Peptides against a protein of PDB entry 1ZZD. Designs and how they scored, part 72

Target 1, 109 residues: chain A of PDB entry 1ZZD
Amino acid sequence: FQVVNPYLLRDLVDLGIWDEGMKQYLITQNGSIQGLPNVPQELKDLYKTVWEISQKTIINMAADRSVYIDQSHSLNLFLRAPTMGKLTSMHFYGWKKGLKTGMYYLRTQ

## One batch from the design tools (peptide; made by RFdiffusion4, then SolubleMPNN)

Design b2_p16_7_s2 (from b2_p16_7, 8 letters changed)
Fold by OpenDDE base, seed 2:
Structure b2_p16_7_s2 (fold): chain B 109 residues (1-109), chain A 16 residues (1-16)
Amino acid sequence: as target 1 above (109 residues)
Amino acid sequence: MEEELEEILKKYSDLV
């Protein structure tokens, strides 16, 4: 069950590009607008899906939080196409950044 | 261990 971000819908309507075709596009793209040429880059940056955010950035954010607590917050990572190399890299990068707790949840698309 | 970690990170830097 996919839910489109209501704020994204608003902005697409404000841009005057919302129609049935756009709706179908979003469904097939799992909410991503990255491939749309008529959308400003700043909106693309704002509405990146969890699959489009750098996993390194997510780990950095988690590491930053962990500085102030005894146990790192639960880390939930999303990988669209995980490989053993990617998993290994994330694991060791998290360790290097000082995460007290390894990844708790790994979700795949 | 740090050297091993740096090697791994270098090898897979483009994957994360």
Scores: peptide ipSAE 0.005, ipTM 0.295, DockQ to the pose 0.512
Fold by OpenDDE base, seed 1:
Structure b2_p16_7_s2 (fold): chain B 109 residues (1-109), chain A 16 residues (1-16)
Amino acid sequence: as target 1 above (109 residues)
Amino acid sequence: MEEELEEILKKYSDLV
């Protein structure tokens, strides 16, 4: 099920833009506020969904953590519009970054 | 602030 960030809800209320329309928008957009013109960019940057964060960045973070973790850990990748080429590139990039785990779980939107 | 957030969450619990 979809969960909306509670802090996002607070900030939207504080902005005075929370209403039923906004609620439905968030449901339709899977919690994303990136398309809202009346939301400050700083809030958009703060409240990025997993679908809006570069998977390259996620891989980098995982690789950085792997330096300190001996155990293999699963990597979750979230792609809005995956292509075979993109998946391959991500896999090899992860390998290049020295990820200890070759297994990752792909989630698609 | 936490109390306010809890109230919001309670009111809009269908989103969480």
Scores: peptide ipSAE 0.015, ipTM 0.339, DockQ to the pose 0.014
Fold by OpenDDE base, seed 3:
Structure b2_p16_7_s2 (fold): chain B 109 residues (1-109), chain A 16 residues (1-16)
Amino acid sequence: as target 1 above (109 residues)
Amino acid sequence: MEEELEEILKKYSDLV
């Protein structure tokens, strides 16, 4: 069971590119539109899935919020193909940025 | 436009 972002569907309809082929594409791509050449980059940036967002950006955002709260919020990282080097780098980067706690959950695709 | 979207969403929800 997959759920596609209803706002994404609206934008695709507004672009006039919604059809059965597009529907099947979204299903097979787990909601990602990054590979569509006829979609503006701005929309691609807006509708990035959890697998397409820079983990560095997520860490930066978490660090920024942690400055103003007593306890760091839950940090979830999503990596397609994590390596030990990548994980350790993320850990130390988070520490350098002042995260009070490590990541709560690590998910892989 | 909104009616069309609702129809699309309904169809999609039924198929998934």
Scores: peptide ipSAE 0.013, ipTM 0.355, DockQ to the pose 0.013
Fold by OpenDDE base, seed 4:
Structure b2_p16_7_s2 (fold): chain B 109 residues (1-109), chain A 16 residues (1-16)
Amino acid sequence: as target 1 above (109 residues)
Amino acid sequence: MEEELEEILKKYSDLV
């Protein structure tokens, strides 16, 4: 089941580029607008899907949360086409950032 | 803003 971000939908309507073609494009692209030439880069950066957000950024956010949380918290990492190199890098990056012990969920597209 | 979003979501409810 695919859900389009309602704020993205609003912005596309405001840009005047929302139509049936755009709808079908989003369906086929799993909600991604990264490939659209008529969308400002600012909006592309704003509306990255969970698969497009830098996992480094997610790890950083988790590390920031760990400063204020005294108990274990779950971390969800979403990887598109994961490789052993990427997995290893994320593991050690998380360690380097001082993530507390917790349950880390790895999701793949 | 929220009201506008509600209207958009109602119109395009098949995407939500």
Scores: peptide ipSAE 0.012, ipTM 0.370, DockQ to the pose 0.015

Design b2_p16_7_s3 (from b2_p16_7, 7 letters changed)
Fold by OpenDDE base, seed 2:
Structure b2_p16_7_s3 (fold): chain B 109 residues (1-109), chain A 16 residues (1-16)
Amino acid sequence: as target 1 above (109 residues)
Amino acid sequence: MEEELEEILEKYSDLV
């Protein structure tokens, strides 16, 4: 069950590129606009999907929050193609960054 | 432990 980001929809309409073809494209690409040549890079950066964001960045953000939160936040990580090496690296990187709350949920595509 | 961690991070730095 895929839901298109309503703000992305708005911006695509404002750009005048929203049509049935674009809709089908987004469905096929799981909401990604990275491959669209007629979309400004700023919008591509803004609307990166969870699968397109560096997991290292997510861990860094979580670590930053953990300075002020005592296990009050859950960490969700998304891996498109997880390997044992990637999982191990993420686990230890999170530990090194001082995450108070470990990885609660690992989601895969 | 820190040395081991750095080794792991270096090995898999491009995977995260």
Scores: peptide ipSAE 0.011, ipTM 0.352, DockQ to the pose 0.533
Fold by OpenDDE base, seed 5:
Structure b2_p16_7_s3 (fold): chain B 109 residues (1-109), chain A 16 residues (1-16)
Amino acid sequence: as target 1 above (109 residues)
Amino acid sequence: MEEELEEILEKYSDLV
């Protein structure tokens, strides 16, 4: 089951907006607060889910980790609405960044 | 801060 990020919970409590309604909202939104009008943008930037982070950024992070790993490692990518164009772009970008793995595990929402 | 977080989680556990 889905669990609310404890740090996010703290910040929402500090804002005084945590309640049962907020909990249910987070459940239906898979932990995302991006659509909440009463949450500061700073918190939205801090608590992006895996679905909201740029896949380019994820690939960059994976490439950075690969510098210190001798073996190839699997890369997981998350797309709400995957298209052939997006998949192709990510493939070529990953190759350009020198990732040891050519296999991407695609997850969809 | 971690201690404070534990207290918050305990206090609002009924909402989690």
Scores: peptide ipSAE 0.005, ipTM 0.283, DockQ to the pose 0.014
Fold by OpenDDE base, seed 4:
Structure b2_p16_7_s3 (fold): chain B 109 residues (1-109), chain A 16 residues (1-16)
Amino acid sequence: as target 1 above (109 residues)
Amino acid sequence: MEEELEEILEKYSDLV
């Protein structure tokens, strides 16, 4: 089930580029606007999908949360094309950032 | 703004 970000829809409408073609494009691109030449880069950066956001950033946010959370929290990591190298890197990066023990969910596209 | 968003969501509910 695919869901388009409602705020993205608003911004596309405000830009005047929302139409049936755009709708179909988003459906085929799993909600990604990264490939659209007529969308400002600022919006592309704002509306990265879970698969486009750097997992390093996700880990950083989790580490930041861990400073304020005294209990285990779940962390979801999303990898578009996981390799052993990437998985290992993320694991040790998380460790390096001092993530507390918790349940880490790895999702693949 | 929230009202406008609600209208958009209603119009394009198949995408949400």
Scores: peptide ipSAE 0.008, ipTM 0.314, DockQ to the pose 0.015
Fold by OpenDDE base, seed 3:
Structure b2_p16_7_s3 (fold): chain B 109 residues (1-109), chain A 16 residues (1-16)
Amino acid sequence: as target 1 above (109 residues)
Amino acid sequence: MEEELEEILEKYSDLV
């Protein structure tokens, strides 16, 4: 079973748009609200799923953290449609950014 | 704030 993010649920209720239709929408969209036209953009930005965050941003964040810690934080990448070229580029980009540890986990949708 | 959230979750949250 899946559980809706409780904070997202709260915000949708506060917006007055929570109903059975919204519930079904979230189920079919794997929790994404990016496609909803009547949701403020700020909320969309707040509730980006792992599939909706730029992996380049994730790498940048990991690199930034690695400057301050002995070992890089675990790097988990999520790609909808990975290609060898994309994976290679991500690897070298991470290297260029000074990541101490390579990619720990790769997940595909 | 937490109490309000708990109330909302109790009322509207469903397991799917």
Scores: peptide ipSAE 0.010, ipTM 0.285, DockQ to the pose 0.014

Design b2_p16_7_s4 (from b2_p16_7, 9 letters changed)
Fold by OpenDDE base, seed 1:
Structure b2_p16_7_s4 (fold): chain B 109 residues (1-109), chain A 16 residues (1-16)
Amino acid sequence: as target 1 above (109 residues)
Amino acid sequence: MEEELEKILEKYSSLE
């Protein structure tokens, strides 16, 4: 039984690249995103270090995220002509603005 | 909205 890091899963969803194919990829790669071309290197670096911490710490982080999600406000992002580049840019813009654990809801127009 | 994300995370969190 393998469980995906909840922060990673959230970020993949926020990038709009989460699907069944991505799920199967992660299964094959034991949760690693290092080989994904559509994931910014900064995210790869971030989650690379996650595997260096104890399982206890990972569980605690997951718990902390859950608490924050219950108390946070969602951010709605609207794209007229979405591309992976735009999605990535918007994701990291939100990240840099401190919305590291806030929900991103992507809408296309 | 956060609840919707939580649902998807819960649904797809397992790689079994």
Scores: peptide ipSAE 0.019, ipTM 0.433, DockQ to the pose 0.037
Fold by OpenDDE base, seed 4:
Structure b2_p16_7_s4 (fold): chain B 109 residues (1-109), chain A 16 residues (1-16)
Amino acid sequence: as target 1 above (109 residues)
Amino acid sequence: MEEELEKILEKYSSLE
């Protein structure tokens, strides 16, 4: 089932835009607020879903973790609409960042 | 170890 970020819920309530319509919107949009015109961009940036976060950022975080881990760790990548170009870019960027060990998981929406 | 990623790349290469 879908879980709404409790902090996002709080901020939407504080903005005075939380109602049943907003709830249904979030459900249909898989928790994304990116398409809402009445939400500040700052909040949109703060509450990106796993499908909206830059994959480069995810890879960078994984690379940062690997510096402090002696054993291989798993990496999960999320793409809403994967293309060959995007997959290739992620693959080689990960390789460039030194992620040569561990298991890679690709999840699609 | 990148076998899962490589398999996915091969899969999508055939789809596009």
Scores: peptide ipSAE 0.012, ipTM 0.285, DockQ to the pose 0.075
Fold by OpenDDE base, seed 3:
Structure b2_p16_7_s4 (fold): chain B 109 residues (1-109), chain A 16 residues (1-16)
Amino acid sequence: as target 1 above (109 residues)
Amino acid sequence: MEEELEKILEKYSSLE
């Protein structure tokens, strides 16, 4: 069971490429449209899934927020194929960027 | 057109 972003559905319909085949494609790709050749790159960038967003960007955003609050917001990271080295690097990077609290949740695909 | 779009969304917003 998956929930598709309603705005994505609207855009796909507006592009005239929505059909049963597209529906099945989204199901098999966990909502990702990155592999679709007939979708503008701008839309691909807009509708990146949690697995397609740079974790560094997420950390940077969290660090920016922490400047003005006493305690950092809860940080959730999504990794498709995490390794111990990558996790360690992320922790140190977060610390370097001034995060007051480490990651609270780690989710893997 | 908006009505048709709403029907599409209701039908396909949830994927099995």
Scores: peptide ipSAE 0.021, ipTM 0.461, DockQ to the pose 0.013
Fold by OpenDDE base, seed 2:
Structure b2_p16_7_s4 (fold): chain B 109 residues (1-109), chain A 16 residues (1-16)
Amino acid sequence: as target 1 above (109 residues)
Amino acid sequence: MEEELEKILEKYSSLE
């Protein structure tokens, strides 16, 4: 799998902070730059990994799509550390938001 | 799809 987003790599090079240490850091952090103090917040927001995006936001986006489409789009959710409570909450939240296509696949880190 | 979710929930329930 692709660990480092190629566009992120470009931006880090442009910032002049790309080196072997940065490369190893990103590998260890699975592509996350959230912990880097020398990276502008705007870039951190732009390059949030799928594990760093609010699951509620993902569900909301899916619900918005569901208003205009049939059950043709599957919903994939990504959880870093899922608990039964979180999974249940996500399921019912999606249901309450009127998802035409329910949760189909769950991916975990 | 709901059945798939239920299976996933059961799986993770057993892991806790």
Scores: peptide ipSAE 0.000, ipTM 0.263, DockQ to the pose 0.065

Design b2_p16_8_s1 (from b2_p16_8, 11 letters changed)
Fold by OpenDDE base, seed 4:
Structure b2_p16_8_s1 (fold): chain B 109 residues (1-109), chain A 16 residues (1-16)
Amino acid sequence: as target 1 above (109 residues)
Amino acid sequence: SSALEKALESLFPLLD
């Protein structure tokens, strides 16, 4: 199971290819970018071994990037063995950071 | 509140 790395999201945004289509593609591919023709091979090589992310980092990036706030792009979070406390903390942290869209997709390992 | 924020921040790093 692959997880969408927050740094990968940053790179995709920097490439100008992050949109709703890209988001849905990553969801259906479990975070894999290996099949994307418009992604440089260097990035594919870099992220092929990334399986986990910091949820705090991805939330921070989502809050800081206008694409996550202004363009109604859904936030994807991935957890291992989530507890009610952890889920609650994530929701409130996102709220604190001013995420308008909230947590649309939660994936667990 | 500040206390709530600190509590949430203390729990958030435990996410894995």
Scores: peptide ipSAE 0.011, ipTM 0.276, DockQ to the pose 0.363
Fold by OpenDDE base, seed 1:
Structure b2_p16_8_s1 (fold): chain B 109 residues (1-109), chain A 16 residues (1-16)
Amino acid sequence: as target 1 above (109 residues)
Amino acid sequence: SSALEKALESLFPLLD
């Protein structure tokens, strides 16, 4: 199971370089941006360590943060008997709600 | 942003 880091996705969108081609590139490169010529070196350095974080860990961190949004009770139900599909959906839901309220500017390590 | 949301939607399914 492979997921693009949501913070990386935000930065790529902010740079205006996110498109379907970028999406497919990241899929084939296991989320690595090291080979992209139009990405600032600062971002490459920042997300170099992110590659060392398992996709499961990223989803778990996002799920943990999602507990504190408006529909926290609904999200907690998924954690009782989680599947990868449910966690992915919950991850997106949590991030979507967070991006609208201020999580957009948060960073995780 | 809306662009970010659409990008995320392409990678993650929404809750049913």
Scores: peptide ipSAE 0.045, ipTM 0.555, DockQ to the pose 0.139
Fold by OpenDDE base, seed 2:
Structure b2_p16_8_s1 (fold): chain B 109 residues (1-109), chain A 16 residues (1-16)
Amino acid sequence: as target 1 above (109 residues)
Amino acid sequence: SSALEKALESLFPLLD
């Protein structure tokens, strides 16, 4: 179970390289951008250290939105404003139970 | 970011 850093997505969008191919690549690579030839090395270095960050810390940084990828490469997107406790619960619930259905929850914020 | 939100929305259909 991996959490895709929302700031990574932002940076990819800012680079103008976000598309369907990139999406599928991230899913396949569990959020890693290290193998992307069209990403600046500086950005790779930035997110290289992210792998050393605990999942809980990543959830905290995600705040009100996050993308989850499990071992089956299912992806779940949450765009809401839950509490940190709810985020943690959701994260570990997804980890334990497996969120096999791709979903996007959008709530007013 | 609106652009980010559009990117996110492209990942999955909206679920309540």
Scores: peptide ipSAE 0.051, ipTM 0.558, DockQ to the pose 0.024
Fold by OpenDDE base, seed 5:
Structure b2_p16_8_s1 (fold): chain B 109 residues (1-109), chain A 16 residues (1-16)
Amino acid sequence: as target 1 above (109 residues)
Amino acid sequence: SSALEKALESLFPLLD
């Protein structure tokens, strides 16, 4: 499993090209959109320099989703050179935002 | 949006 940049996700949705196929493509391409023919070059240029966004932003989006779902949902996070301090901070931040499920997947670059 | 919601669902699946 691979976490997608939320801003990239938004833009792909706005383009109307997000679907299961796109999801699988991004997973196999490590989140890269450079090879997509139906994405404007401007967006490719924008996201070629973007690997990840703030983990807080990801958690916020997950928390927003929780407003609409009664059941618990997984939270997947990616970290570069994770430390115990960072992990603890993310867990507590998620808890404060009302997430019912803790970190399910932790990925390291 | 609803489309974004569905996209998020695919990335953050529900736990049974």
Scores: peptide ipSAE 0.041, ipTM 0.551, DockQ to the pose 0.025

Design b2_p16_8_s2 (from b2_p16_8, 10 letters changed)
Fold by OpenDDE base, seed 2:
Structure b2_p16_8_s2 (fold): chain B 109 residues (1-109), chain A 16 residues (1-16)
Amino acid sequence: as target 1 above (109 residues)
Amino acid sequence: DEELIEALESLEPLLD
């Protein structure tokens, strides 16, 4: 499995580019959006995967996100959709590990 | 945020 950042999904939805093709792209790219021409560079920088940046940078970004990311939408989603519990727990686990070790995205194959 | 919910739900099976 792979941990998907719900904030990334939010941004993709807000951009109006989320569809089945995008989903499959993310699956094949293990969550990376670096190759997408229709995504602003700012988002690409924000959502770089663990192999795209140094651990130090990952930790710094994770720390910054804990302070600056608005979690209101994600929290509301979890309250409305309890079936997303597993996704949520894995995301937060990955986040916790990212803050501690620089491994922001947790995945198993 | 219904579209976001649907997007997240579409990914849920990939985590099982």
Scores: peptide ipSAE 0.039, ipTM 0.483, DockQ to the pose 0.023
Fold by OpenDDE base, seed 4:
Structure b2_p16_8_s2 (fold): chain B 109 residues (1-109), chain A 16 residues (1-16)
Amino acid sequence: as target 1 above (109 residues)
Amino acid sequence: DEELIEALESLEPLLD
């Protein structure tokens, strides 16, 4: 099971290189962009850190997004029976909901 | 940002 960082998606979209091929590449590379020649090194360096983000940090990010976008029920469901699947779902869903409202959440280490 | 939303949605089927 892979956890895909929504910030990575943002940057790939901004670079204009997000497509089905990129999606499949990320899947086969377990989310790593280190081997991509069309990605600036600064982003590779950034996502080395992102790739090394602890599960606790991911949980906090997901929780923060949920609270920030008033997703208390989603957070409650996650906390009731947390799984990696639910964590990932909250991460993406929270991000998606934030985007729909014109919000952008960025957290750095 | 619809493009980013679409990107995220494309990954949702991979979620539990």
Scores: peptide ipSAE 0.050, ipTM 0.499, DockQ to the pose 0.073
Fold by OpenDDE base, seed 1:
Structure b2_p16_8_s2 (fold): chain B 109 residues (1-109), chain A 16 residues (1-16)
Amino acid sequence: as target 1 above (109 residues)
Amino acid sequence: DEELIEALESLEPLLD
């Protein structure tokens, strides 16, 4: 089973077209957006080059982006979905990675 | 980025 690319998800959210219907559509289309008329062609072209990757890799990519989520929203996530163990772990992993990177930068400057 | 977080939450059950 193919999980949605986190960068694609970001773009769909930014376009304001993400909803339950879109989610189900992507599932049935194996993550393809090629058939969507409301998606700019430039994005379709971009994601044509994206190969299927493991879910673990996708989680890692999402975790890397999670460090840019402000603390208020991250806390809101935990309050709303305390049973979402995988997302919680991903979020903390992302933040942890971000902190490590920041610490490295501070040590070298 | 609340909207993105909500979108990700909806996908959580699909992860292995």
Scores: peptide ipSAE 0.040, ipTM 0.483, DockQ to the pose 0.054
Fold by OpenDDE base, seed 5:
Structure b2_p16_8_s2 (fold): chain B 109 residues (1-109), chain A 16 residues (1-16)
Amino acid sequence: as target 1 above (109 residues)
Amino acid sequence: DEELIEALESLEPLLD
């Protein structure tokens, strides 16, 4: 499946650069924005560290609700030895909390 | 935000 972070979509929409061309580019690049010249480096730095799983469920939730991003309340979760079960649980928990309070990212070290 | 919702929905067919 295509992995696209809902928060990334929000930022691309806010930048006014989301269109069919951008969509096709993301499909070709497997969700990566690192090669886009019209994306601020700050966003590239932000999303290169984001790993998303179970995207269909997450996108469905986001499509049913508005997504609010508050950069001042961004939360990063770091796991040194994650299991798939733990990643899934933390991802869903963080996403739900992120939709309510800000931005949540799960990272592996 | 309707614009974001439309963007998200446009990706649904690409998901499993």
Scores: peptide ipSAE 0.042, ipTM 0.465, DockQ to the pose 0.069

Design b2_p16_8_s3 (from b2_p16_8, 9 letters changed)
Fold by OpenDDE base, seed 2:
Structure b2_p16_8_s3 (fold): chain B 109 residues (1-109), chain A 16 residues (1-16)
Amino acid sequence: as target 1 above (109 residues)
Amino acid sequence: DAEYLKELESLFPLLD
């Protein structure tokens, strides 16, 4: 998969902080810029990786679109540090939010 | 089990 989002690359170049060191950093961080002190917070919020987005947000978005579709869109959840408690909560939260189908695919980092 | 379900629902705050 593509490690660096092309739009993120553009913005980093515009900031003048893109170099070989930055490239290697992103590779080791799986595309995350959250740890970079010289990056504006607004960009960090914009370019959160799948491991950094709120699980509730993902479920809410899935619930919203599931109202208008049959079952074509699968729900994929990504957990960086999964626990049994979180996994169970995600299932029940999704159910209570009215998802037509439970979690199709769970990926862990 | 309704009681078990309520206990599980209390874990919702664990989600990020």
Scores: peptide ipSAE 0.025, ipTM 0.411, DockQ to the pose 0.705
Fold by OpenDDE base, seed 4:
Structure b2_p16_8_s3 (fold): chain B 109 residues (1-109), chain A 16 residues (1-16)
Amino acid sequence: as target 1 above (109 residues)
Amino acid sequence: DAEYLKELESLFPLLD
């Protein structure tokens, strides 16, 4: 099981903030750096975990892919704390974006 | 039909 993205590790080392404490922090946060005050926002935006990426962005990307595919393709979504309302909104948004297939996998943390 | 879906969507939280 890989907790830390290898490219993220490199960048943290380059920043000089990598140490055992940082490693343990990332383990407890499942690889997330969003809560670190000493990390530039640019890196936080770059290294979002699957649980932190905008669901709207994921759906948009899936819709964009569907334009170039003449057959059905799957959509995989990841939610840390899904609610019925949010799930419903995701389905409706996916529908109006013209996705050829429904949600194939919904993973929750 | 599209307008109906928009109406239903408005009743639920917006996506991030």
Scores: peptide ipSAE 0.025, ipTM 0.414, DockQ to the pose 0.542
Fold by OpenDDE base, seed 5:
Structure b2_p16_8_s3 (fold): chain B 109 residues (1-109), chain A 16 residues (1-16)
Amino acid sequence: as target 1 above (109 residues)
Amino acid sequence: DAEYLKELESLFPLLD
């Protein structure tokens, strides 16, 4: 089961290009919009694949969502080459941003 | 404490 990034979904809806076809495209592309010709480059830069997106950006988005709920959403992070230094930095940054829950999933490629 | 947080942040600068 794949879940589209809710912020990406919002932006695609705002662009007026969200439909069932777009949904299926994102599923087959693992959430990547890099190949879409009708998406501004600004959004492509913002929404890179989960393996290439800034970890700080992911944490910032999670912290933003947590403002509106009693507890933080589960935090999922993806690293191609995880190191102990990166993991420690991620935990600290998450704490600094006020996340109520720690990292729930860490996936590696 | 903002100063303490900055100190801690400097120890973990490896985030992209």
Scores: peptide ipSAE 0.024, ipTM 0.411, DockQ to the pose 0.441
Fold by OpenDDE base, seed 1:
Formats: structure tokens, C-alpha cells, sequence
Structure b2_p16_8_s3 (fold): chain B 109 residues (1-109), chain A 16 residues (1-16)
């Protein structure tokens, strides 16, 4: 099955760095390319996993969507290392941004 | 209250 984003795979092939070693690396890193020194930063910024995206950015995007769609849609947040301070901040920021009736699903790694 | 809200806003950088 597809472990790696197909577009990322294409870009890695185009960079000439795709091989069996790279494949195994990505499997071990759960699809993350952030640690690869031979990948341009532009691609790293593009191909962030759910654990690598700013939570503030995710909340902002959700707030933007909530203007146009029913708030019955769930907001999925992913935290690698959740703390009480961060959780409190997330909820407060979400509230301040207008996600007052949004459903929050927190995933931890 | 206002002071508590300011305190919470100070935590926003944790979301970056």
C-alpha cells in the first residue's frame, strides 16, 4: 500500500534521491522528510505531516472553514507532546477565533 | 476576567 505521499515520491524521484534506503527511512520516520539534509527547505515546508504543522495554523484554517460550513464538522488536532498549557491555549485560541461550537478531536503521538 | 485572558493569550506562542 501507499506509505509515502505520491506527490512527495515524485518529487524525491525528480531530485534523484529516491532509493530503497530512502523508502525505509521514510517508513521509519512516518513519512517525515524534515530530517533529510538533501531535501530543499521548500519541499519540507510543503510536505509536513500532521504532527509537524503549527497547531495555530490548523486552528486558523478551521476558523476560516467554519465561516462557510456547518460547525458539525470536526476539528482534528495532532499533538506530539501535549501539555496542559498548550491544551488550554488551543481551546482558548479556538474559542477566540470563533470555533465556539466546533467539535475538537485531539490525537496524541 | 481580563487579567486571566491576558495570561491565556501569553500561551499562544506554544501553538507555533
Amino acid sequence: as target 1 above (109 residues)
Amino acid sequence: DAEYLKELESLFPLLD
Scores: peptide ipSAE 0.035, ipTM 0.562, DockQ to the pose 0.849

